# Peptides against a protein of PDB entry 7PB4: the designs that were tried, part 21

Target 1, 105 residues: chain A of PDB entry 7PB4
Amino acid sequence: KMLNIKEYKEKLLSTLGEFLEDHFPLPDRSVKKKKKNIQESSVNLITLHEMLEILINRLFDVPHDPYVKISDSFWPPYVELLLRNGIALRHPEDPTRIRLEAFHQ
Target 2, 218 residues: chain B of PDB entry 7PB4
Amino acid sequence: DALQMAVGYFEKGPIKASQNKDKTLEKHLKTVENVAWKNGLASEEIDILLNIALSGKFGNAVNTRILKCMIPATVISEDSVVKAVSWLCVGKCSGSTKVLFYRWLVAMFDFIDRKEQINLLYGFFFASLQDDALCPYVCHLLYLLTKKENVKPFRVRKLLDLQAKMGMQPHLQALLSLYKFFAPALISVSLPVRKKIYFKNSENLWKTALLAVKQRNR

## One batch from the design tools (peptide; aimed at target 1 L20)

Design b1_p24_2_s1 (made by RFdiffusion4, then SolubleMPNN; from b1_p24_2, 14 letters changed)
Fold by OpenDDE base, seed 2:
Structure b1_p24_2_s1 (fold): chain B 105 residues (1-105), chain C 218 residues (1-218), chain A 24 residues (1-24)
Amino acid sequence: as target 1 above (105 residues)
Amino acid sequence: as target 2 above (218 residues)
Amino acid sequence: DEKEQQLRLMVEELVILEAELKKL
């Protein structure tokens, strides 16, 4: 049983990865917007897959405080995507913190 | 045999060199259909063909025809169903294929060898209740799967919200009645006690085939 | 909208699977 669930989870993770790459890729850094003053935020954006991994891990590792602080590596459109679809929830008192929805509860 | 050649064609895909790709496809599809409706398919054949039907390897018309002939000779492997559900998540199948899959899953439920892994997908199926086209069939599936452990306050709220949106649908009432049976404290609303079968059994596309399967396995 | 719904379903399934694995 455990092995089968693990194998299925791994397959689903792989499928999710491919799905995210196909439909929710990071914006190409190559759009050099000519406007001088936008500090090229040297911040490496994480993939939506990595963002979800962080949120899932936090939900299970720290179930009493499942909130993750939004870092500069979080692409704002991904945060909004997760929130509007009810995949993530914003902390009621701290807008800089989000949690994954506890779908298992 | 002809069936092995047909299954092999779908598994490996069309050989590039055939000028008459459509005729070859139709020939193999008819072979699968004929065997499935007459004798049923082996669990291994269902495993292969069900994955193909949901993978998006072929067009919607072909996938629909394959899925319609997923009739077991004896049993369906739970692993095949779990794999099929994973393909539903990938979104390479049409909405009509998803509906057909849930109808198939309900129709074939008793022929699935095990239910342990399918029961773990309860929440996934429950999330699909939000799809208006899937909702009737998902309610039926959930009615078959629901255990006391699945009846949670948040799911009760979601079902009541759906009832507020959709009205008193027979399939939703059936599921709510089951929820009330397992957790009466979570559902304060009086549900009409309908003694009659909540789900339309009459529209089962596989009714004749299922009777034949049951007769062969007696 | 359809893609976003599919994403939700996949994440929901992953969370459920992870929860079941932790109960074992």
Scores: peptide ipSAE 0.658, ipTM 0.438, DockQ to the pose 0.382
OpenDDE base, seeds 1, 3, 4, 5: peptide ipSAE 0.654, 0.660, 0.658, 0.655; ipTM 0.439, 0.438, 0.407, 0.440; seeds 3, 4, 5 fail the geometry check

Design b1_p24_2_s2 (made by RFdiffusion4, then SolubleMPNN; from b1_p24_2, 12 letters changed)
Fold by OpenDDE base, seed 1:
Structure b1_p24_2_s2 (fold): chain B 105 residues (1-105), chain C 218 residues (1-218), chain A 24 residues (1-24)
Amino acid sequence: as target 1 above (105 residues)
Amino acid sequence: as target 2 above (218 residues)
Amino acid sequence: SLKEQLLRLMVEELVILTAELRKL
C-alpha cells in the first residue's frame, strides 16, 4: 500500500514537472541587453516546480509556521499565479511570506 | 520506413525550404492515416502525434485529421493522455478539437495502459462539464472514471445545478445514477430507474478500427 | 483558465498524497 502511494506520488511529480516545463516555463533570459548599465543582479530565478517543492516541504516540516519568505529567486508572476489560484496564501500580516494551501486538512 | 518519416516530419516540423510544403504535409498525413487505420499506431507514435495534434503546431484541419487516426496497435500510454490534457488547458486547440479529443478518450479508454494519473485529473474533467459542447462526452468519461472517493457533496451539488440548468439529459442522468450508487446518502432525489444507460456513441468514428484492434489483440 | 485549474488540482493531489505518506 505504501509503495503504491509512493510510486503514485513520484509519477504525479514527474507529470507535474513536465506540465510546468511545457506551460509555465521561466522567461527566456534572452531579454535583449539594451545597454542600460543596470547591474542586472543575476538573480537565479527558481522554477515553479522548485517553488512548489519548497512550499510543500515547509507545509509539512514546519506545520506551525508553514510560511516561506519570498526571496528574489521567486519570479513574481509565479507568486501571483499561486495566490490567484488559491494554491498559496499570503501571510495576513507579512506580505513577503506565503504558504501553501493545506489541501490535506 | 514511410511511417517513421511521416512522424518525424510532424515532430520536427516542415523544413522551411520546401516549395511543396502542403503536398509534403498531405503525403505524410496520408501515410499516418493509412497505417493507423490498417495496423494501428505504436504507443510511441501515439505519444508524439497526439501531442502534436493538441499543441497547435499545425492548423485545425491537420490536427483533427491526426487526432482521428490516433488508433493504437496495442496500448495508449497514460502519460500521452496526461500530456494531451495539459495541451487542452493551454487553449491552442479549437473547440471542435477538444470535443474530438474527449470522444477519442472515451472510445480509446480501454486501450489506455493505466488509469491512475487519469484518475487524478478527475477534477479537471469535472470542471469541463460546464462546457455544453463537451458535457455529454465528459459525463461519459466521468462515468468510466468515477470512484466512490470522487463522489463529494460539492460535486453532487454541481451536477444537480447543471441538471437544473440543462434539464434531465441522458448522459447527466447516467452520471448521477452512478453517484447515487456510490453515495446514496448524498442524492436524496429519486432518479428515474433507467434500464439502459445511454451515452452518445462516441465510438462511432472508430468503431471499425476498434473492432480490428480488439481482434488483433486476441 | 483550465491550465491554472489543472495546476491547482495536481498540487492538491500532491499535497494529499504527501500527507498520506507521512502518516504511514
Scores: peptide ipSAE 0.648, ipTM 0.534, DockQ to the pose 0.541
OpenDDE base, seeds 2, 3, 4, 5: peptide ipSAE 0.645, 0.646, 0.644, 0.641; ipTM 0.552, 0.564, 0.587, 0.558; seeds 3, 4 fail the geometry check

Design b1_p24_2_s3 (made by RFdiffusion4, then SolubleMPNN; from b1_p24_2, 11 letters changed)
Fold by OpenDDE base, seed 5:
Structure b1_p24_2_s3 (fold): chain B 105 residues (1-105), chain C 218 residues (1-218), chain A 24 residues (1-24)
Amino acid sequence: as target 1 above (105 residues)
Amino acid sequence: as target 2 above (218 residues)
Amino acid sequence: SLKEQLLRLMVEELVILTAELREL
């Protein structure tokens, strides 16, 4: 039973990764080059896959405080995507924190 | 080869061609139709044409005709089906095209080479149960796909709610019976023991073609 | 969108599977 679930989870993760790359890729870095302003805060945006991984891990690792702080690495359209679709929830008192929906509860 | 030229036309052909009156388009479409119904299509040809039919590259009438002739010579690649489902998500296809796709998917299910990735799309198919036009065909598809691991309490609740809304539809009862088989503890409701599972025999548009495919692969 | 719906469903399933694995 455990082995089958694990294998299924791994396959699902792989399929999710491919799906996200195909349908929700990060914007090409090329668009940022034109505005001259100096703050090359080369904030490395994380993929939606990485964002989901962080949120899932937090949900299970810290179930009493499953919220993640929105960092500068979080691409705002991804945050909005997750919130709009009820995949994530914003903290009621702190708009800088989001949690994954507890679909297992 | 006439088929290769036809496939190449659809692959490289005009974007957003809505005109069924294009003599060239009609010629190539007839070529694909004739080969598909006579001999079936290779997996590679199905991959290309199925993707085109669902991409919205051509008009709905053309897409419908292409989809109707997605008859395999031997097998359909699972990857082609996954790509097709991804196009359903983009929303460029009509409701009628979605219905036809699910009918096709059920009809061709045994000819799909693998089911591993399709099984991962279980949740997507399950969500499509809420569409009244899709529901009968999605129930049939889910009946073919459902494994014990897919039978979750929340899905049982959704099916029971759907049954309460739509009534005791034969296709929904078939799926619920399968769910009860895999997880009897989740379904307290007495389901009528139907000896025969009847999915709408939507006269399989491909019945004759499927018989021919099975005969060629024997 | 259907893409967004599929994303939700995949994440939902992933969460459920993760929960099941942790209970084991």
Scores: peptide ipSAE 0.570, ipTM 0.674, DockQ to the pose 0.576
OpenDDE base, seeds 1, 2, 3, 4: peptide ipSAE 0.552, 0.558, 0.562, 0.571; ipTM 0.694, 0.683, 0.679, 0.673; seeds 2, 3, 4 fail the geometry check

Design b1_p24_2_s4 (made by RFdiffusion4, then SolubleMPNN; from b1_p24_2, 12 letters changed)
Fold by OpenDDE base, seed 1:
Structure b1_p24_2_s4 (fold): chain B 105 residues (1-105), chain C 218 residues (1-218), chain A 24 residues (1-24)
Amino acid sequence: as target 1 above (105 residues)
Amino acid sequence: as target 2 above (218 residues)
Amino acid sequence: SEKEQLLRLMVEELVILTAEERKL
């Protein structure tokens, strides 16, 4: 049973990764629109997969405070996507913090 | 089924011939209340009863009791909510019914199956901020609904104007903090870092029922 | 959208599986 759960989870993670790459990719950095002066703070945006991993890990590692602070690496459309679909919840007192929905509870 | 008969009574209205209309109404209302609080209502039952409560078909006392028992067994249809909002536009419901509806909407927000159409109603909800009785609950709803795309300069201005009129209300501050998060360039004003966003606990009316719903759906 | 619904279902399942794995 344990082996089956691990294998199934790994398969699901792989499938999810592929699904996210296909349907929810980060915008290509390639739109070099020439407007010079705004300091492109080269904020490395994380993938939706990485974002979900952070949220899942926080949910289980810190169950008493399962909220993650939204960093500049969080692409705003991904945050909105997760919130809109009930995958994540905004902290009731801090709009800069989100948690994964506790689907197992 | 007693519930089906009760829902059917509210949907079709009182048959003219019953001498004891009030006793029949109370019987059916109690049936709905008992089932709703014990087991929750099906999405279809909520669709019917929610529309009835907001249509002005019955008196405010009856409508209030119906709204208070709009407790889902599992989910609430987004379409039911959209229809309900349409009734708010018609203006046949009392101010107290509108307040109760927004409280209900906030309390039941997580049980609504979809949010796409509700998100399109953002402008309607935002316009309701001008109603002083609705403002706290609308701010809470908007806090749940607001996306970056909704944060526009004209809405920021309206919120700041409202704050100037009403003072630094916790619910306005919560919404403004969210707006600042999405669009920091639009809000130059230093918002006091309140460590705690405080909304009036709208869910208090349904707290026990919501706990029961969550427990049944686990 | 159908894609967003599928995303939710996949994440839900992943959370459930993760919980089961940690109980083990």
Scores: peptide ipSAE 0.658, ipTM 0.523, DockQ to the pose 0.338
OpenDDE base, seeds 2, 3, 4, 5: peptide ipSAE 0.656, 0.655, 0.654, 0.657; ipTM 0.474, 0.465, 0.479, 0.467; seeds 2, 3, 4 fail the geometry check

## One batch from the design tools (peptide; aimed at target 2 Q117 L121 R155)

Design b1_p25_1 (made by RFdiffusion4; failed a check: too like the target's own chain)
Pose (drawn by RFdiffusion4):
Structure b1_p25_1 (pose): chain A 91 residues (1-28, 43-105), chain B 212 residues (1-189, 196-218), chain P 25 residues (1-25)
Amino acid sequence: KMLNIKEYKEKLLSTLGEFLEDHFPLPDVNLITLHEMLEILINRLFDVPHDPYVKISDSFWPPYVELLLRNGIALRHPEDPTRIRLEAFHQ
Amino acid sequence: DALQMAVGYFEKGPIKASQNKDKTLEKHLKTVENVAWKNGLASEEIDILLNIALSGKFGNAVNTRILKCMIPATVISEDSVVKAVSWLCVGKCSGSTKVLFYRWLVAMFDFIDRKEQINLLYGFFFASLQDDALCPYVCHLLYLLTKKENVKPFRVRKLLDLQAKMGMQPHLQALLSLYKFFAPALISVKIYFKNSENLWKTALLAVKQRNR
Amino acid sequence: SILEKILGNEERLFEMVKELVILSS
């Protein structure tokens, strides 16, 4: 059961990365890829389940933040605009 | 054959400025509906015309008439439905066309050969609940399509939030009751739906439904 | 496999990210 989940997770992650690079590229400060941004969000969601918010730095491309906001993937902090969290789809 | 000429004409897409082209388009569309309302269309023709109508090609009236004449002689391929959902996801489709398609998918539900690959698109179907123009028809579709495996906690939470936003709507209540039946531990809280008149009810389709 | 047939980039992204979040749980 564990190995099956692992194989599925790895296959989903690889295909997601390819899809992101194919359909959400950077334009050319130092910006990070959308993949790294999603990785930071997913890591913070499970590492700190009581504060899954990550600060928005200059490396976050505003179009990526807005994209994640429009599609219900990322959520804004009720008071602090510089923080965003990942939607807890697992619950 | 008389129908294949119209299918090929619609596959060629829209043509030049109209000198006599309006009459040509009308003749081809009349031929298709005559065949559809007399004895029905085959699976291949339906696979072609449904996806042509749900694409950006042709105006709204042509797509509306094509959708209103999408009556199967036998069955409907599920791959055609998958491609139709994908064309909905493209977004170059009219709202009224989307409503008509969801009405058609509800009406033609028992004439799709397989429904497992359609159930795999439950997420795409559920995401359309945000749109308040598609909400009743999407709820009617999910009432038919929902299995036990589809009742995930996230979806229950989002449906409860939508209930709180819109109020206890009939279609939302019916879908929530189905979710309660399938997963009572995740939440506490088929049949009549408004605007559920079968627009595609020909006599032969009626005999086939009764034979079903 | 079925997600490959989806032409909508945003809807496909949402579903793949959603499944990945669930699997990370």

Design b1_p25_1_s1 (made by RFdiffusion4, then SolubleMPNN; from b1_p25_1, 10 letters changed)
Fold by OpenDDE base, seed 4:
Structure b1_p25_1_s1 (fold): chain B 105 residues (1-105), chain C 218 residues (1-218), chain A 25 residues (1-25)
Amino acid sequence: as target 1 above (105 residues)
Amino acid sequence: as target 2 above (218 residues)
Amino acid sequence: DILSQIQGKEERLRLLVEELVILSA
């Protein structure tokens, strides 16, 4: 039973990774340099996969405070994607913090 | 004309050289306010100004005043609303601006030319239910937007959780009742049959303006 | 329609994540 769950989890992780790469890639950095002085915050955007990993890990590692602070590396459309689909929840008092939905509860 | 100059000012931003930036801003803001309340604004003017109000280009006070005068002469473009919502995602607007926007959106809902793209934003609006300040207005908006296809089990759970947290709020009950209508199997709880759904329309900042718009378009 | 495709993708994403979380508990 445990081996099958582990293997299934690994397969699921792989499937999720592939799915995210295919359907939810990072926006190409080729967003036109419209020259205006918006600080090129060279903030390396993280993948949706990395976002989910952070959120999942936080949910299990710190269950009493499962919220992750939204950094500039979090592409806003992906944050909103997670929120609107009920994958993540915004902190009620701090809009800069999100948690993964506790699907296991 | 004075309105075009005012809109152009907000669009292009303050010219660096004017020492009297605040006076100029106030002049243009008053121009927009006066025209909006008297005649309404053209769809193009709303498109520009609504975008500005939510972009964070100006301070909260200015944004609030702009948003309060987003009164259509005839119609509001759906695209303008979609763009506005996109700015909400960027998070440069204040919480008060968000509240005002949702209030505005509910108030102006009938004046939006199309709803197809707005309906696609259903999930985004639904996610805003968790904000206690937004919740009443979002419930009203969702009540207007909800189709059977939007009624998903996870959304039902979220609404029930919100009801457990916030109590049986009239706006939440209204939305839940609609959900139960579309998907009775998903909602086992007995909801009080409300003959009249009263959303907090009491604070419609635009009531008088909307009456005037309706009178002009008759 | 493009929208149905997007919705389908988003729903699938939710399901995948949900399952992953359940399996990780």
Scores: peptide ipSAE 0.577, ipTM 0.481, DockQ to the pose 0.306
OpenDDE base, seeds 1, 2, 3, 5: peptide ipSAE 0.570, 0.557, 0.574, 0.571; ipTM 0.528, 0.585, 0.477, 0.463; seed 1 fails the geometry check

Design b1_p25_1_s2 (made by RFdiffusion4, then SolubleMPNN; from b1_p25_1, 10 letters changed)
Fold by OpenDDE base, seed 3:
Structure b1_p25_1_s2 (fold): chain B 105 residues (1-105), chain C 218 residues (1-218), chain A 25 residues (1-25)
Amino acid sequence: as target 1 above (105 residues)
Amino acid sequence: as target 2 above (218 residues)
Amino acid sequence: DILEQIEGKEIRLRLMVEELVVLSA
């Protein structure tokens, strides 16, 4: 029974990864860097997959404070996507923090 | 058929060359409205038009008018509802359109052919309880959809938190009462024994039309 | 798969994440 759950979880993770790559890719970096010489530290955006991984891990690793701080690496449209679909929740007092919904509790 | 031409117009969009785009739009919209209120619409027509109303293809005024005339002749396809909810997830529709959709969904609930996929959307509907404008209608929808398997501790906590924020709203009390019925151990709070479940009559917009549909399908 | 029957990619994403969280508990 436990082996079957682990295998199923691994399959689901794989399916989720593929699904995210197909349907929720990173935005093309084709935003024309206007040559303003500002050393805009090219903040590398993380994938929606990486974002979900961080949120899931935080939910289980720190269940008493499951919130993750939104960094500049979090693409705002994907943050909004998670929030509007009830996958993530914004912290009531700190709008810069989000958590995964505790679907298991 | 005039209705087919009207539906086809909304599906394909306005032909660029029409000088009187607004007059043409109004003509087709009136055609749909007239047929919907007199006879109801076929499931296929509802499928097309409901998707259009929520896609953001047209302005809010047009979308509202389309959605108000989503009256079935017989049944509404569950697939049409799932597609409609998918558009709600994208967030391209106005808040007023979302409210109207949930009112429509509650009013038309009995005319939806199947509920299996709609039941899978339970969690999505539940998440919409956080929207104060949607909350009364979502509670009513959830009251219709809730099974024992949907009553989880985290959802109980959320409902209690909403009650703490909003007060003892009749629609929240109705849903909490149902939750307590399915899972009494999760709800320690004494709920007032309300003899009558009271939801805002979401059907008021369609009351006459729904009566006519029920009479035709008898 | 039940998830593939749901046309909305965002709905599918939610359902997959919900299931994954439940399985990770």
Scores: peptide ipSAE 0.593, ipTM 0.818, DockQ to the pose 0.548
OpenDDE base, seeds 1, 2, 4, 5: peptide ipSAE 0.555, 0.589, 0.553, 0.592; ipTM 0.779, 0.814, 0.778, 0.819

Design b1_p25_1_s3 (made by RFdiffusion4, then SolubleMPNN; from b1_p25_1, 8 letters changed)
Fold by OpenDDE base, seed 4:
Structure b1_p25_1_s3 (fold): chain B 105 residues (1-105), chain C 218 residues (1-218), chain A 25 residues (1-25)
Amino acid sequence: as target 1 above (105 residues)
Amino acid sequence: as target 2 above (218 residues)
Amino acid sequence: DILSKIKGKEIRLRLLVKELVILSS
């Protein structure tokens, strides 16, 4: 039974990864704005998959403070997507922090 | 007709065998432009072409020209707009294309058949305020979309922080004034009573076309 | 309906994440 749950979880993770790659890809880095000197901090955006991994890991690793600080690597549309769909919640006092929804509670 | 052939070209892509791909592209683009500015486009044509313009299927120059001629004959489908916004999330379009899209969205806002789903994208648009190039147009869009339920403490804080960073921008002040109207308790700051809300005239690109659309639909 | 497709994708995403969280818990 436990092996089946682990295998199923791995399969689900794989399915989620594939689903995210197919339907929620990273914004193409090719929005290299040409040379105007605005220090566009070349912040490497993380995938929605990576965002979810961070949020899931934080939920289980630090259940008493499951909030993750939104960094510049977080693509804002994906943050809003997670919030809009009730996948993530914003911290009530700190809008720069989000948590994964505790679907098991 | 020539328009259907042009739309079909953009939808299906260039048939490999055309030796003069650029000439064919230009011909079809001019056909779309001519019809759009003269008569407007049907909602179905806008649906197809708007999706193409933001999908990254063609180069930025082509996408820009397509977006500039997304002029409705009657209405724009909300679904077309939502599709377009979905492409903004994927980031296959240039910054200039994004700016143009927001300008278009503001200019064409009244021609969108329904706004229920667009209102659900409020958070996405609000997140785009941090882009300095988009900020003026996003403020204008948010000014059109904002309802009482959208005015939340965290958004007020973000707007005030943005104002602290960018200074007292007319477009930001307009949005803050609207926020204060809906939720006066959230905005203790005295806003200058500006008699006139000044947004950058996004309409200027389509002013003549929009007048023609309004005349045809009377 | 692409809205339906987008909504469908978002709903599916939520379901997948929910299931993953439940299985992890």
Scores: peptide ipSAE 0.527, ipTM 0.476, DockQ to the pose 0.345
OpenDDE base, seeds 1, 2, 3, 5: peptide ipSAE 0.476, 0.486, 0.466, 0.494; ipTM 0.656, 0.650, 0.673, 0.644

Design b1_p25_1_s4 (made by RFdiffusion4, then SolubleMPNN; from b1_p25_1, 11 letters changed)
Fold by OpenDDE base, seed 2:
Structure b1_p25_1_s4 (fold): chain B 105 residues (1-105), chain C 218 residues (1-218), chain A 25 residues (1-25)
Amino acid sequence: as target 1 above (105 residues)
Amino acid sequence: as target 2 above (218 residues)
Amino acid sequence: DILKQIKGKEIRLRLLVEELVILSA
């Protein structure tokens, strides 16, 4: 039974990874850089997969403070997607922090 | 027939060439409304039109009118409901459309052919309890959907927190009572034993239509 | 797999994450 759960979890992780790559890719950087010298801080955006990994890990590693600070690497539409779908929750006092929903509790 | 032309218009979208787009739209909308209220719509017609109403393809006024006439002749496909909920996740519909959808979903619940996939959406519906406008209708929906397996500690906490915020609302009490029935150990609070569970705003916009549907299917 | 039958990408995402969290506990 436990082996089947581990194997199923691994399969689920793989399925999630593939699903995210197919349906929730990073925005193409092909936004035409109009030439103006605004130092577009070349902030490397992380994938939705990486965002979820960070959030899941934080939920289990630090269950008493499961909140993650939103960095500039977090693509805002994906943050909103997680919040809108009840996957993540915003900290009530600090809008710069989000947590994963504790579906296991 | 006129209904097929109307459904086809909504599905394919307005043909660019019509100078009187609004008149054409209104004509087709009235056709759908008339058939829906008189005879109900086939499951396939509901599938198409419900998807359109929630996709944001048309304006809120049109979407609202379409959604109001989503009256089945016989059954509603579960797949249609799942697709509709998928559009709610995308967040392109207005708050009023969301409220109307949940009211519709509760009203039409018994006409949905299967509940297996809808039951998987339990967590999504539960998250919508945080919306004050949706909360009464979502509680009613959850009351219809809740199984023992759905009653988890985190959901109990959320319901109790919501009750602390909103007060002892009849719809929350109904849902909490059901939760206590399935998991008495999770709910230490004494809930008033109400012999009759009443959901507020049970004014079913479709009451007359649903009576007619039930009469036709007898 | 019932999850594969759900056509909505955002719904499916939620369900996958929810299941993953439950299995990680």
Scores: peptide ipSAE 0.653, ipTM 0.860, DockQ to the pose 0.553
OpenDDE base, seeds 1, 3, 4, 5: peptide ipSAE 0.650, 0.653, 0.649, 0.651; ipTM 0.859, 0.861, 0.858, 0.859

